# Peptides against a protein of PDB entry 4JHK, part 80

Target 1, 212 residues: chain A of PDB entry 4JHK
Amino acid sequence: EDYKIQSFDLETQKLLKTALKDPGSVDLEKVSSVIVDQSLKDQVFSREAGRICYTIVQAEAKQTNGSVFRRNLLNRLQQEFKAREETRKRSTQEWVCLVSFICNIFDYLKVNNMPMVALVHPVYDCLFRLAQSDALKNEEEVDCLVLQLHRIGDQLEKMNVQLMDELFNLLRDGFLLQEDLSSMGRLLLLEILEFRAGGWKLSDTAQKYYYS

## One batch from the design tools (peptide; made by RFdiffusion4, then SolubleMPNN)

Design b2_p12_7_s4 (from b2_p12_7, 4 letters changed)
Fold by OpenDDE base, seed 5:
Structure b2_p12_7_s4 (fold): chain B 212 residues (1-212), chain A 12 residues (1-12)
Amino acid sequence: as target 1 above (212 residues)
Amino acid sequence: SKLEELDKEFAS
C-alpha cells in the first residue's frame, strides 16, 4: 500500500515504512510520537495517520502479538486530550487538528470492526466543546465540527444516542439563537442538522442545494 | 485483556 508520508524527512520516512512492515525492528514509541506530532499540526495528515496507525497496530499484533505502539499512541492521545483547553487557547489550528486526529483514530483504530469504547466520551467531549457559543462563532471550529460529524456521526450515535441528541440540541440552538455566526457557519450548521435528520445522508435535492 | 486495560487507562 501507498501511504502519504512525503512531508517527513527521508530518515523518518524510512522509519515509518519499516514500522508498517516490520514493527518489531523499530522504536515504536518514537514512531507513535512522530505520527502524533505531525497530526497535531496538519489536519490533512491526521486522516492518513489514522490509516497508518491501524496498519501498524495490525502488523505488530500479527508479528509479535504485541501492542506497544497502540499503548504509546493512546497514552499520548490521553495527554493531549487532557490539555485540550490549553491547546485551544494557544492555537485554534492546533485545537482543530487535535479534534480531527482523535476522531480519525476513533474511525480507523477499530477492534473486531468495533470502535474503542474508551474513545467515545473523549470524542463527544471535543464535539461538545466545538458546539459552545464561543466556538461556534469561529468558522474554523465550525468547519471541524461539521467535518467530524460527517465522517463519524453515524458511528458515534450508535455508541450513545443520548449524547448525540444533546449535542444536536446545542447545534440547533446555535443555529436559531446565536447572533454572531458567520454566514458560512450558519449554513454548515443547517446542513449538518439536515444531514442527521436524513439518517446521516443528504437527499439528492439537498445535495444540489449545498454543493452545487 | 490488554486492550481492556488500555481502554480503562484512557477513560480514567
Scores: peptide ipSAE 0.021, ipTM 0.627, DockQ to the pose 0.544
Fold by OpenDDE base, seed 4:
Structure b2_p12_7_s4 (fold): chain B 212 residues (1-212), chain A 12 residues (1-12)
Amino acid sequence: as target 1 above (212 residues)
Amino acid sequence: SKLEELDKEFAS
């Protein structure tokens, strides 16, 4: 498989490539740190990061039956999650990158083909935070929220439909009642409401409306 | 548009 790691310098690229194929030959703590750091800066990379992380986890498991990488990754993730409010206050961009990264780890880092149960509540906590009024007024946060729900909403719902219902109640209320939403923000909320209502897919009619 | 951008991200 080809991994999108062009954003790293050549030395780091080599490190990552080696980790993907021969994780036992590299410092997996350093690898995890590099991946997390970049994911916190580049929301687009966070998607790729999930895939990379899964591959490294599998490679290490096969090579040594170890879990050093995953342990370091999740520990770092937990640290960032705990500090999420501070991150949000410091930088909206870093905050949405954090959310994106957590969601993508949830999406890709599966165990026995199942989502990690331990990540369910952290993911929902992030999404609920994005669904608060002070976040909904920021297009960058709305973009992040809607993007994640498009990517992992169906999986999250399977893990906890009650939380998903509660989340979408907030989104509906935001769409209908919040006055300081941007036009695009309101449109995005409408789209995601319809997306879920349609079984986490868009109807042909909706597709034309939003994307044609 | 932002929606178009989202679509691209979904397709990636």
Scores: peptide ipSAE 0.027, ipTM 0.473, DockQ to the pose 0.021; fails the geometry check
Fold by OpenDDE base, seed 3:
Structure b2_p12_7_s4 (fold): chain B 212 residues (1-212), chain A 12 residues (1-12)
Amino acid sequence: as target 1 above (212 residues)
Amino acid sequence: SKLEELDKEFAS
C-alpha cells in the first residue's frame, strides 16, 4: 500500500515507511512529532496523516502489543488543542491545519471501527469556534469548517445530534444574517446546509452547481 | 478495552 508522503525529504520518507512496516525499529516518538509538525503546516497532508497514524497504531499493536506511538500522538494533539485560541491568534493557517488534523484523527483513528469518544467534544469545540461571527468572515476558516463537515459530519452527528443541531443553527444564522460574509463564504455555507439536509449527501446536479 | 485506553490517553 502506498502513502502520499512526497512532501517530506527522502530521509523522513524512509523513516515513515519503516514505521508503517516495522515500527519497533524506529523512534516512534520522533515519528509522531514529525507527523504532527507537518500536519500543522499542511492541511492537505492532515488527511493522509490520519491514514498513516492508523496504520502505525495497528502495526505497533501487532508487533509488540505496544501503544507508544498513539500515546505520543494523542498527548501532542491534546497540547495543541488546549492552545488553540493562541494558535488562532498567531496564525489562521496554523489554526485551520490544527482543526483539520484533529478531525482527520477522529475520522481514521478508530478502534473496532468506533470513533474515539474523547475526541467528540474537542472536534465540536473547534467547529463551533469556526462557526462564530469573527471566524465566518474569514474565507480560510469557512473553507476548513465546510470541508470537515463534509468529511466527518455524519459520523459526528451520530455521536451527538443535539450539538450538531446547535452548530447548524449558527451556520444558518451566519448565512442569513451576517453581513460581512464573502460571496464564496456564503456559497459554502449554503452548500453545507443543503448537504446535511440531504442526509449528508449531495446530488450530482448540486455538486456541479457548487464545485464546477 | 482498547477504545477505553485511547479515550483515557487523550483525556489525561
Scores: peptide ipSAE 0.018, ipTM 0.620, DockQ to the pose 0.496
Fold by OpenDDE base, seed 2:
Structure b2_p12_7_s4 (fold): chain B 212 residues (1-212), chain A 12 residues (1-12)
Amino acid sequence: as target 1 above (212 residues)
Amino acid sequence: SKLEELDKEFAS
């Protein structure tokens, strides 16, 4: 499999590859740190990092029945989440990468095919932040918001439909009432509103309308 | 459970 680690130097690539196959032979705290750091800088990687993390988690569980990597990953994730406003202030790109990564971890790191409950509110908090007026005016943040909802919205709704309703109330209000949305941002909000209304699916006709 | 343990760890 291609784990999209081309952005790392060769030494780090080797570290990651070893972690994927023989996690007990590497410093898994370091591995988790490297993954999080890169996820904050590289949007492509942040979208794929969940798969890498899942594989490492599974490999460690199988090899030693351990959870060192997952523990370190989640601890770092918690730290970054707590600092999310500072991250957003510093760099919109890093902020959306953080959101993407958190959502990706939510999507991939499951126990018995169930999402980690502890990540539900953090994910919603990130999405709610993206749904605020000051964020909706930034197309990069709207892109991130809509992308995550496309990827994990149905799962999140199953975890808490009330929060999802509240979130989409904000999105609807943004679409209808916010004046400084970009044309694309407004289109994306409309699309995601329709997407949820359609049961988190798009018809072929809608697909062509929005993305062809 | 492992899930509960992880949840507590993240929330701490």
Scores: peptide ipSAE 0.021, ipTM 0.625, DockQ to the pose 0.506

Design b2_p12_8_s1 (from b2_p12_8, 9 letters changed)
Fold by OpenDDE base, seed 1:
Structure b2_p12_8_s1 (fold): chain B 212 residues (1-212), chain A 12 residues (1-12)
Amino acid sequence: as target 1 above (212 residues)
Amino acid sequence: SKELLEEFEKIF
């Protein structure tokens, strides 16, 4: 399939496929809830959910010039964002899935090809949380942080360079001063520091050094 | 759409 929805049961897959093609014929609130729920449980889906959401948004706009799906999606996202600390306490996996999802939505759901301003601070808040000492010692959280910065860091910087500078000050301090980082975690922090310093680019040689 | 963007800026 073009869309990674194999993790859903057959009935839900049918619902999603219908939403992708004929959004006016389904309950778009239900669809948005299903997507968010699965994004919190499945990292593979969480990382790809933005594409599905974008397609549904475009399909609804084309069909009815409506935005019901986006409204419901963002409302649910706001609810999950507000509860992010409880989610982190309950499950690191669900927490990093939430961060991945919100970053993915930021990347895909644009208005007139521009990022939604309303998502900028929530995204930074998530990344700043991952940059705290208690999170940097967890390799799963470091992996998430570095991955998102690779994906959307350049876009985020364009929206607010001051916040990006502050975030990377924390990452520098973590790299230099925090003693309970894993070797891989420390390597990843160094790489992302270099990545931004190089204009959000990584040479082939550097890529091999850090990731092979 | 400027109107849609303004609407969603009220959510967060």
Scores: peptide ipSAE 0.023, ipTM 0.672, DockQ to the pose 0.874
Fold by OpenDDE base, seed 4:
Structure b2_p12_8_s1 (fold): chain B 212 residues (1-212), chain A 12 residues (1-12)
Amino acid sequence: as target 1 above (212 residues)
Amino acid sequence: SKELLEEFEKIF
């Protein structure tokens, strides 16, 4: 199986490849750090990062019944989450990368084929932050919000439908009442409202209308 | 794993 790690230097690529197949032979703390650092720079990679992380977790579990990688990964994730407001103030790009990474870890890093319960509230907290008025006026944040809801909204709702209802109340109010939304931002909010209303599905025709 | 889940519940 191939992984999209061409953005790293050759030494790091080798490190990651080794971690994927023989995690016991590498420094898994370093591996986790590299993955998190890159995920905070590249939102596209953050999606791949989730898959990579899952694979390493499974490989380590199989090889040594260990969880060193996952422990380091989640500890780093906690640190970044706690500093999320500071990150947002420093860089919108880093902030949306952080949200994307957290959501992708939620998506891929299952525990007994179920989402980690500990990640539910942090994910919702991030999405609620993106749903605030000061964030909705920024198209980059709206893009992130809508993207994550498309990817994991159905799973999140299964974990806590009340929070999802509250989140979408904010999104509906933003769509209807907020004056400084961009045209695209307003369109995206409408689309995601429709997406959930349709059972987290969208027809091909509607998909093309909103995104093409 | 319930044990792992319990271990990480304190993280967030």
Scores: peptide ipSAE 0.023, ipTM 0.679, DockQ to the pose 0.850; fails the geometry check
Fold by OpenDDE base, seed 5:
Structure b2_p12_8_s1 (fold): chain B 212 residues (1-212), chain A 12 residues (1-12)
Amino acid sequence: as target 1 above (212 residues)
Amino acid sequence: SKELLEEFEKIF
């Protein structure tokens, strides 16, 4: 398989390719660090990172029955999550990259074909933060919130419907009551409210209206 | 796998 790692230097690309095929021959702590660092800088890469991480986890399990990579990855993820408010204050771009990365790890890094239960609350915490008034007025944060809900909302709801109801109560209130939303932000909130109400699906007509 | 999951549930 081909992986989108052209943004790395050639030496790092070689490291990642080796990790994907022969994880026992590389420093998996270093590999995890490289992937996390790049995911925190590039939101587009973060989705590919999820796929890469899953492949490395499976390769290591098959080769050595080990879990060194996954342990290091999730430990780093925890550290970044704990510092999320500091990250948000420093850079909105880095903050939305962090949220995207956490959500993509939730989406791809499954255990026995099921989402990791340990990631459910951290993901919801990030989405709830994006649903606060100070974040909803920032279009970049609204974009991130709506994108993640489109990607993993149905999975998250299956894990905890009560939290999803509470989250969407905030989004409804933001749509109806918050005065300083951008036009696009308000449109996106309406769309995601409709998306969930329709069973996490949009009609072709609605899709064209919101995204054409 | 279950053991690892339980460990991370304690972390997050």
Scores: peptide ipSAE 0.024, ipTM 0.679, DockQ to the pose 0.748
Fold by OpenDDE base, seed 2:
Structure b2_p12_8_s1 (fold): chain B 212 residues (1-212), chain A 12 residues (1-12)
Amino acid sequence: as target 1 above (212 residues)
Amino acid sequence: SKELLEEFEKIF
């Protein structure tokens, strides 16, 4: 399995590669910090970060039956989550990166092939924030919201259908009632409403219609 | 694993 870590300097790349193979030989707190930092800058990397994190977690578990990396990762994630409103205020880009990262960690960092229950509410909190009117008017936030729901919506719903219903009530209201949505934003909301209504699936034709 | 999950529930 290849990991996209070219964005890091050579020393950091070496650190990450070592963590993937021999986690016991590196400072896993530092590794987690590096991954989080980069994920907050690059939304594309957030997806890769999820895979990397899962691999390191598995490697450490196999090597030492430890969970140092995961603990540090989640601790840092909590810190960023707690500061999410400040992050949003400072930078929409960083905010959507944070949401993306949290969602990707939820997606990849499974325990016994199950999502971490502890992440359910944080993820929903982020998505609910994106579903507020002040966020829906920002296309970048709508993009993020819709992207995450496409990626993990079905899993989240399985964890808490009531919250998902409430979330989509907001999205429906936004689509129907909010006047300052961009055309693309409105289209994306319609698509995601249809996506869930269709059991978290869309035909290729429908997907082409909304995303071409 | 369940024990670990409980630990993480304390984080969030």
Scores: peptide ipSAE 0.026, ipTM 0.689, DockQ to the pose 0.830

Design b2_p12_8_s2 (from b2_p12_8, 7 letters changed)
Fold by OpenDDE base, seed 1:
Structure b2_p12_8_s2 (fold): chain B 212 residues (1-212), chain A 12 residues (1-12)
Amino acid sequence: as target 1 above (212 residues)
Amino acid sequence: SDELLKEYQAIF
C-alpha cells in the first residue's frame, strides 16, 4: 500500500483512505487518535506515520483551508509526551515508538517548508531522555536514539545548535565513561559521534566499517 | 505561516 496502513482493520483502513482524499467527510479527531494509537504499538507504522499525517494536513488545507486534523494531532501528541515517563516504565517498545513518531512528525509536518518550532524542544527532550545512563544501557533505546539522529539530526541542529552540543556531550560521556553499555551500543554511539563530526554524513569507508 | 506557528507555541 502507498501509505502502509495494512496493520489496521478494514473499517479503519477505509476511514484513513477517506481522510486522505476527503478529510472534510470524516471525524478528524478520531482519525488523529487512531494514528497516534497505532504509532505507539507498531514500530513500522510509527516511522511512516508522518507521511500519512502530512498528506491529510495538505488535503484539508486544500479542501477547506482548515487545520483541524493538525490541531487534534498535536494536542494528542502533547498528552502522550507529558506521559512519556509512564509509557517508558510500561513498555520500552511503546516509548521508542513514541519517540520515533514525534521525530517523524517533526520531519514531515512542515509549515511553509519550515519545521514546526513548537516541536523542537519536545524532540530534544526525548533525545536527552534516551541519552541518560539508564537508557544508554538499553540497546533498544540506543537504537532509537541513533536512528532519529541519523534521520533528523541535521535539521534539529539548525533549529538549536546549543542543545545539540549539550546532547552530544552526554553521548560522548556515555561512550567514554559508562561501563554497562553493550558492545553494539558503544559502537552505535561512536558511529553517531563521527556522523555529526562529519557534517551529518558518513564516508564510504566509515559505512563499511560500521555496517558491513 | 508565522501566525500558524505562534498558534502551536503553547502546546508543548
Scores: peptide ipSAE 0.023, ipTM 0.647, DockQ to the pose 0.800
Fold by OpenDDE base, seed 5:
Structure b2_p12_8_s2 (fold): chain B 212 residues (1-212), chain A 12 residues (1-12)
Amino acid sequence: as target 1 above (212 residues)
Amino acid sequence: SDELLKEYQAIF
């Protein structure tokens, strides 16, 4: 299988390829750092990163019954999460990349085919931050919020429906009451409200309206 | 692997 790692230099590509097949032969701390650093720069890569991370975790478990990579990855995620407000102040782009990466790790890095419970509250915290008034006025943050809810909303709701209800109360209030939403932002909020109401899927009519 | 999950539940 091929992975989308063309953005890295040739030596780093070799490192990643080796980690995917023979994780015991490389510095897994370095590998985790490289993946996280790139994911914080490129939101598109962050989804691929989730798949890569899962593959490395499985490969290490099978090869050595180890969890060095996962430990380093999650430690780095924790550090970035704790600094999320500073990241948001510095760069909206980096902030939405961080949220995207955390959500993609939640989506892909499963244990025994189940989401990592430890990531549930951090994911919700990020989404709640995006649902605040100061974030909803920024189209880039709304894009991120809606995208993540499309990708993992149904899974996340299964983990904690009460938090999901609270989150969507904020989104409803934003849609109805906030005056400084962009036109696209308002459209996206309406769409995601309908998306959840429809059981985390769109009707054919709605799909044509919003995405065709 | 499950022990690691328990550890991070306490940290996050």
Scores: peptide ipSAE 0.023, ipTM 0.660, DockQ to the pose 0.623
Fold by OpenDDE base, seed 3:
Structure b2_p12_8_s2 (fold): chain B 212 residues (1-212), chain A 12 residues (1-12)
Amino acid sequence: as target 1 above (212 residues)
Amino acid sequence: SDELLKEYQAIF
């Protein structure tokens, strides 16, 4: 398998490649910290990070029946989640990277081939924060919100449909009632409302209208 | 495993 890790220096790339193939031969705490740090800086990497993390977890389980990597990863994620409001205040970019990373870990890091229950409420908490009026007026936060709902919305709804209904009530109200949305933000909210209403699917016609 | 799942459910 090919993993997109070109953003790291050569030594770190070697470390990650070794962790993917032979996790017992590297410091898995260091590996987890490197992945989290980069994911908090690069939203594009967070998608790949989920896949990398899943592979390392499976490799460690097979090799030593261990879970050192996953434990360190989730502990660090919890720390960042608890500090999310401070992060948002400091940097919108870091905040949306954090949300993206949490959502991608939810998407890829499954237990017994099922989503990790422990991440359901943290993910919803992040999405609800992005759905508040002060966040909806920022296009970067709207982009993040809509992107995550496209990626994991159907999975999240299966875990808790009531929370999803409440979230989309906020999004509908934002679309209809909030006056300081950007033009693109308003279009994105409309699209995601239609996306869910269509069973988390988008027709070819709608896809062309919104994204071409 | 179920044991590991319970362990990580307590993190958040």
Scores: peptide ipSAE 0.023, ipTM 0.647, DockQ to the pose 0.860
Fold by OpenDDE base, seed 2:
Structure b2_p12_8_s2 (fold): chain B 212 residues (1-212), chain A 12 residues (1-12)
Amino acid sequence: as target 1 above (212 residues)
Amino acid sequence: SDELLKEYQAIF
């Protein structure tokens, strides 16, 4: 498999490659830190990071039946999650990267092919935060919210339909009642409302309408 | 897996 890690320096690339193949031979805490740090800066990488993390977790499990990497990763995620409001205040970009990363970890880092239950509420908390009025007025946050719901909304709903209903009540209210939404933001909210209503699927026509 | 989930549940 090809992993997009060219943004790192050569030493770090080597570290990551080694972690992917021989996780027992590297400092997995350092590896997790590097991945999280980059994911907080690059939203595109955050998805790749999810895949990388899953691969490392599997490799470590197969090699030593260990879970050092996953523990370190989740501990770091917890720290970042706890500081999410400060992150949001400091940088919208970093905030949406954080949300993206947490969502991608939820998406990729499954246990026995099931989503990690421990991540359900943190993910919802992030999405609910993005669904607040002060966030909906920011197109970057709306983009993030809608993107994550496209990626993992169906999985999240399966984990807790009540929270999803509550979330979409906020989105509906935002779409209908909030005056300071951008045109694109309003369009995206409408799209995601339609997306869920359609069973988390869009027709090709709808896809082109909203995203072309 | 259940044990791991319990451990991680304590994290968040």
Scores: peptide ipSAE 0.024, ipTM 0.657, DockQ to the pose 0.817

Design b2_p12_8_s3 (from b2_p12_8, 8 letters changed)
Fold by OpenDDE base, seed 2:
Parts: C-alpha cells; sequence; structure tokens
Structure b2_p12_8_s3 (fold): chain B 212 residues (1-212), chain A 12 residues (1-12)
C-alpha cells in the first residue's frame, strides 16, 4: 500500500517503510516516537498515522508475535493525553492534532476487529473537552470535534451511548445558547446534531448544504 | 486475548 510519509526526511522514511515490512529489524520505540511527534504537528497525517500504526502492529504480530510497537505507541499516547490541558494552553493546533491522533488510533488500531476499550474514555474525555464553552468558541476546536464525530461517532456510541448522549446535550446547548460561536461553528454544530439524529448519516443534499 | 486486554487497561 501507499503511505503518505513524504513529510519525513529520507532516513525516517526508510525507517518507517522498513517498520511496515520488517518491524523486527528496526527500533520500534523510535518508530512510534516519530509517528507521534509528526501526528502532533500535522492533523492530516494523524489519519494516515492510524493506518500506519495498525499496519505495523499487524506486521509485528505476524513476524514475531510481538507487541513492542503497540506498547510504545500507547505509552506515548498516554503521556500526551495526560498532558492534554497543557498542550491546549500551549497550542490549539497541537491540541487538535492530539485529539485527532487519539481518535484515529481508536479508529484504526482494532483488536479482533473491535475498538480498544481502553481508548473509549480517553476519546470521550477529549471530545467533552472540545464541547466545553471555552473550546466551542474556537472554530479550530469545533472543526476538530465535528470531524472526529463524523469519523468515529457511530463507533463511540456503540461503546457508550450514555456518554454520547451527554456529549450531544452539551453540543445542543452550545448551538442554542452560546453567543460567541462563529457562524461556521454554529453551522457545524447543527450539522453534527443532524448527523447523529439521522443515524450518523447525511443525505447528499445535506452534505452539500453544510460543506459546499 | 485476556492478556491483551489487560495490557490495554493498564495504559490509560
Amino acid sequence: as target 1 above (212 residues)
Amino acid sequence: SQELLEEYQAIF
């Protein structure tokens, strides 16, 4: 498969490519670190990172029945998650990248075709943080929130519908009551409310209305 | 897969 790793230097690209094919021959801690670091800088890469991570996990499992990469990846993810408030204060961009990465790992890094249960609450915690009033007024955070819900909302709801209900109560209140939302932010909240209400689906007409 | 589950639970 083709993986979008052009943003890395050539040496790192080689490292990643080798990890994908022959994970036992590389330092998988280093590989995980590189992936996390880049994911914290580039939200677009975060999506690709999820796929890359899953591939490496599968490759290592098949090659050595090992889980070194997964362990290192998740340990680093935990560290970043714990520091999420500080990250948010430092850089909104890094914060939304972190959320995106965690959500994408949740989406891709499945075990026996099932989401990792351990990631459910961390993901919800991130989304709830984005749903707070101080975050909803920031369009970048709203964009992130809505994007993640579009990508993994249906899966998350299956894992915990109560939390999803609570989350969307906040979003509804934000849409209706918060005065300092941007016009686009308000539109996005309305769209995602409609999206869930429609069973996590939108018609083509609705899609164009909100995103054209 | 219980071992795997325990590993995941210890992470977060």
Scores: peptide ipSAE 0.027, ipTM 0.640, DockQ to the pose 0.761
Fold by OpenDDE base, seed 4:
Structure b2_p12_8_s3 (fold): chain B 212 residues (1-212), chain A 12 residues (1-12)
Amino acid sequence: as target 1 above (212 residues)
Amino acid sequence: SQELLEEYQAIF
């Protein structure tokens, strides 16, 4: 199985591989820090980090019935979330990576086979932030917004349909009323509106139209 | 579990 850790140096890759198989033999606080740090810098990793995290969580639970990794991970995630506006001001790229990471954690880090309820509002808060007019004018933020909704929109809606309705009202208004959207941004908003309207699915024809 | 509940209350 490919865990998408090629962006790390060899020593860190070894650390992560060990954490995946024998978490009790490594510093799990360090592992969590490394994962979060890299997720904030590399969107390719960020969008897949949740799967890695879940695997480590399960491995630790199985090995020692411990939760050191999860605790450290979520604590760090909370810190980054609280600082999200500062992150956005400093670096759009890091902000987009943060959102991607939070969404991916929501997607993969299940508890009793269900999403962690505590992550629902933070995820929505991030998506609502991306749906504001100052963010919609930035193609990188629109790309992130649409990507996350494609990946976890259906799950998020199941957790809170009212918030999803409110979010998509903003997206509709952005699509219809905002004048400084890029052509691609407007197209992506239309696509995601259609995507949800279609039950979080697109036909092959529509997929080709929007992404080919 | 109680541990998970405590974590939930402490996070976010």
Scores: peptide ipSAE 0.031, ipTM 0.637, DockQ to the pose 0.591
Fold by OpenDDE base, seed 1:
Structure b2_p12_8_s3 (fold): chain B 212 residues (1-212), chain A 12 residues (1-12)
Amino acid sequence: as target 1 above (212 residues)
Amino acid sequence: SQELLEEYQAIF
């Protein structure tokens, strides 16, 4: 199996496999809901669900020139995004999974090899939320923030450099001024600041310094 | 691309 769907029950796995090969034969609203639900509770899946979604989108486009799956997926994603503060209060893990999933969709769900413009502001909103003081003191949220910026920061900057500058102003302030950061959190913020300053690249020496 | 933007203008 090329897709990581072992976390689903057997029936759902069959549903997803069918959606990947013959999307017209399944309820694509149900498929989208299943993917979003699992992405909210499974961190591994949330970080890799974009590939599955992209494949289904391409399969449907090829089969029927339709976009039912993408529409349902984005509608459900909007619902979860709007409820993100409640999700964060309920479970940091689910919140981090939501952010990871949104960023993953941004990364993979491209049209004509271009990012979806509609996802730019939602992604930034999530990252700005992670850059607030109450989130920066939480290592799980800092890990998420830094991971997403490593994965899609360069793409996101190309979409809106002004927002990226504003985001990194917050990160610099957090690094320099916030006293209740963990040592690891502070180190991660410094690393990502240097990562962007270096053109979204990390030298071998820097890699050893921060991650070895 | 423009059509896609119009389609999802109300999303998010």
Scores: peptide ipSAE 0.026, ipTM 0.645, DockQ to the pose 0.639
Fold by OpenDDE base, seed 3:
Structure b2_p12_8_s3 (fold): chain B 212 residues (1-212), chain A 12 residues (1-12)
Amino acid sequence: as target 1 above (212 residues)
Amino acid sequence: SQELLEEYQAIF
């Protein structure tokens, strides 16, 4: 199985590869820190990070019936989540990377083949923050919001439909009433509204209209 | 397992 970890130096790549196959032979706290740090810098990596984390969790469970990696990962994630407003103020890029990472952990790191209940409200809190008027005027935040809803919106709705309804009320109001949206931001909001209305699916015609 | 699930729920 191939994991996209070319953004790391060779030594770190070896560390990650070893963690994937023989987690008991490496410092799993260090591994978790490396993954989180890189995910907070590179939004593209956050997708791979989720898959990597899942594999390491499964490997450790099988090898030692342990959960050291998962515990360290989630503790670090909680710390970053609690500081999310400070992160947003410091750097929009780091903020959207944080949201992307949390959403991808929700997507890949499941318990008994089900989404982690503990992550539902934190994920919604991040998405609601992106749906506020001060965030909707920033195209980078809108891109992040719409991307995550495309990836995990259907799963989140199954966990709490009431929160999803409230979130999309904000998005609809933003699309209809907010005057300082970028042209692309407005287009993306319309697309995601249509996406959910269609059962979290897009027709081929709509796909070409919005993304070609 | 249920024990692992409870551990997850203790975080956040």
Scores: peptide ipSAE 0.028, ipTM 0.646, DockQ to the pose 0.887

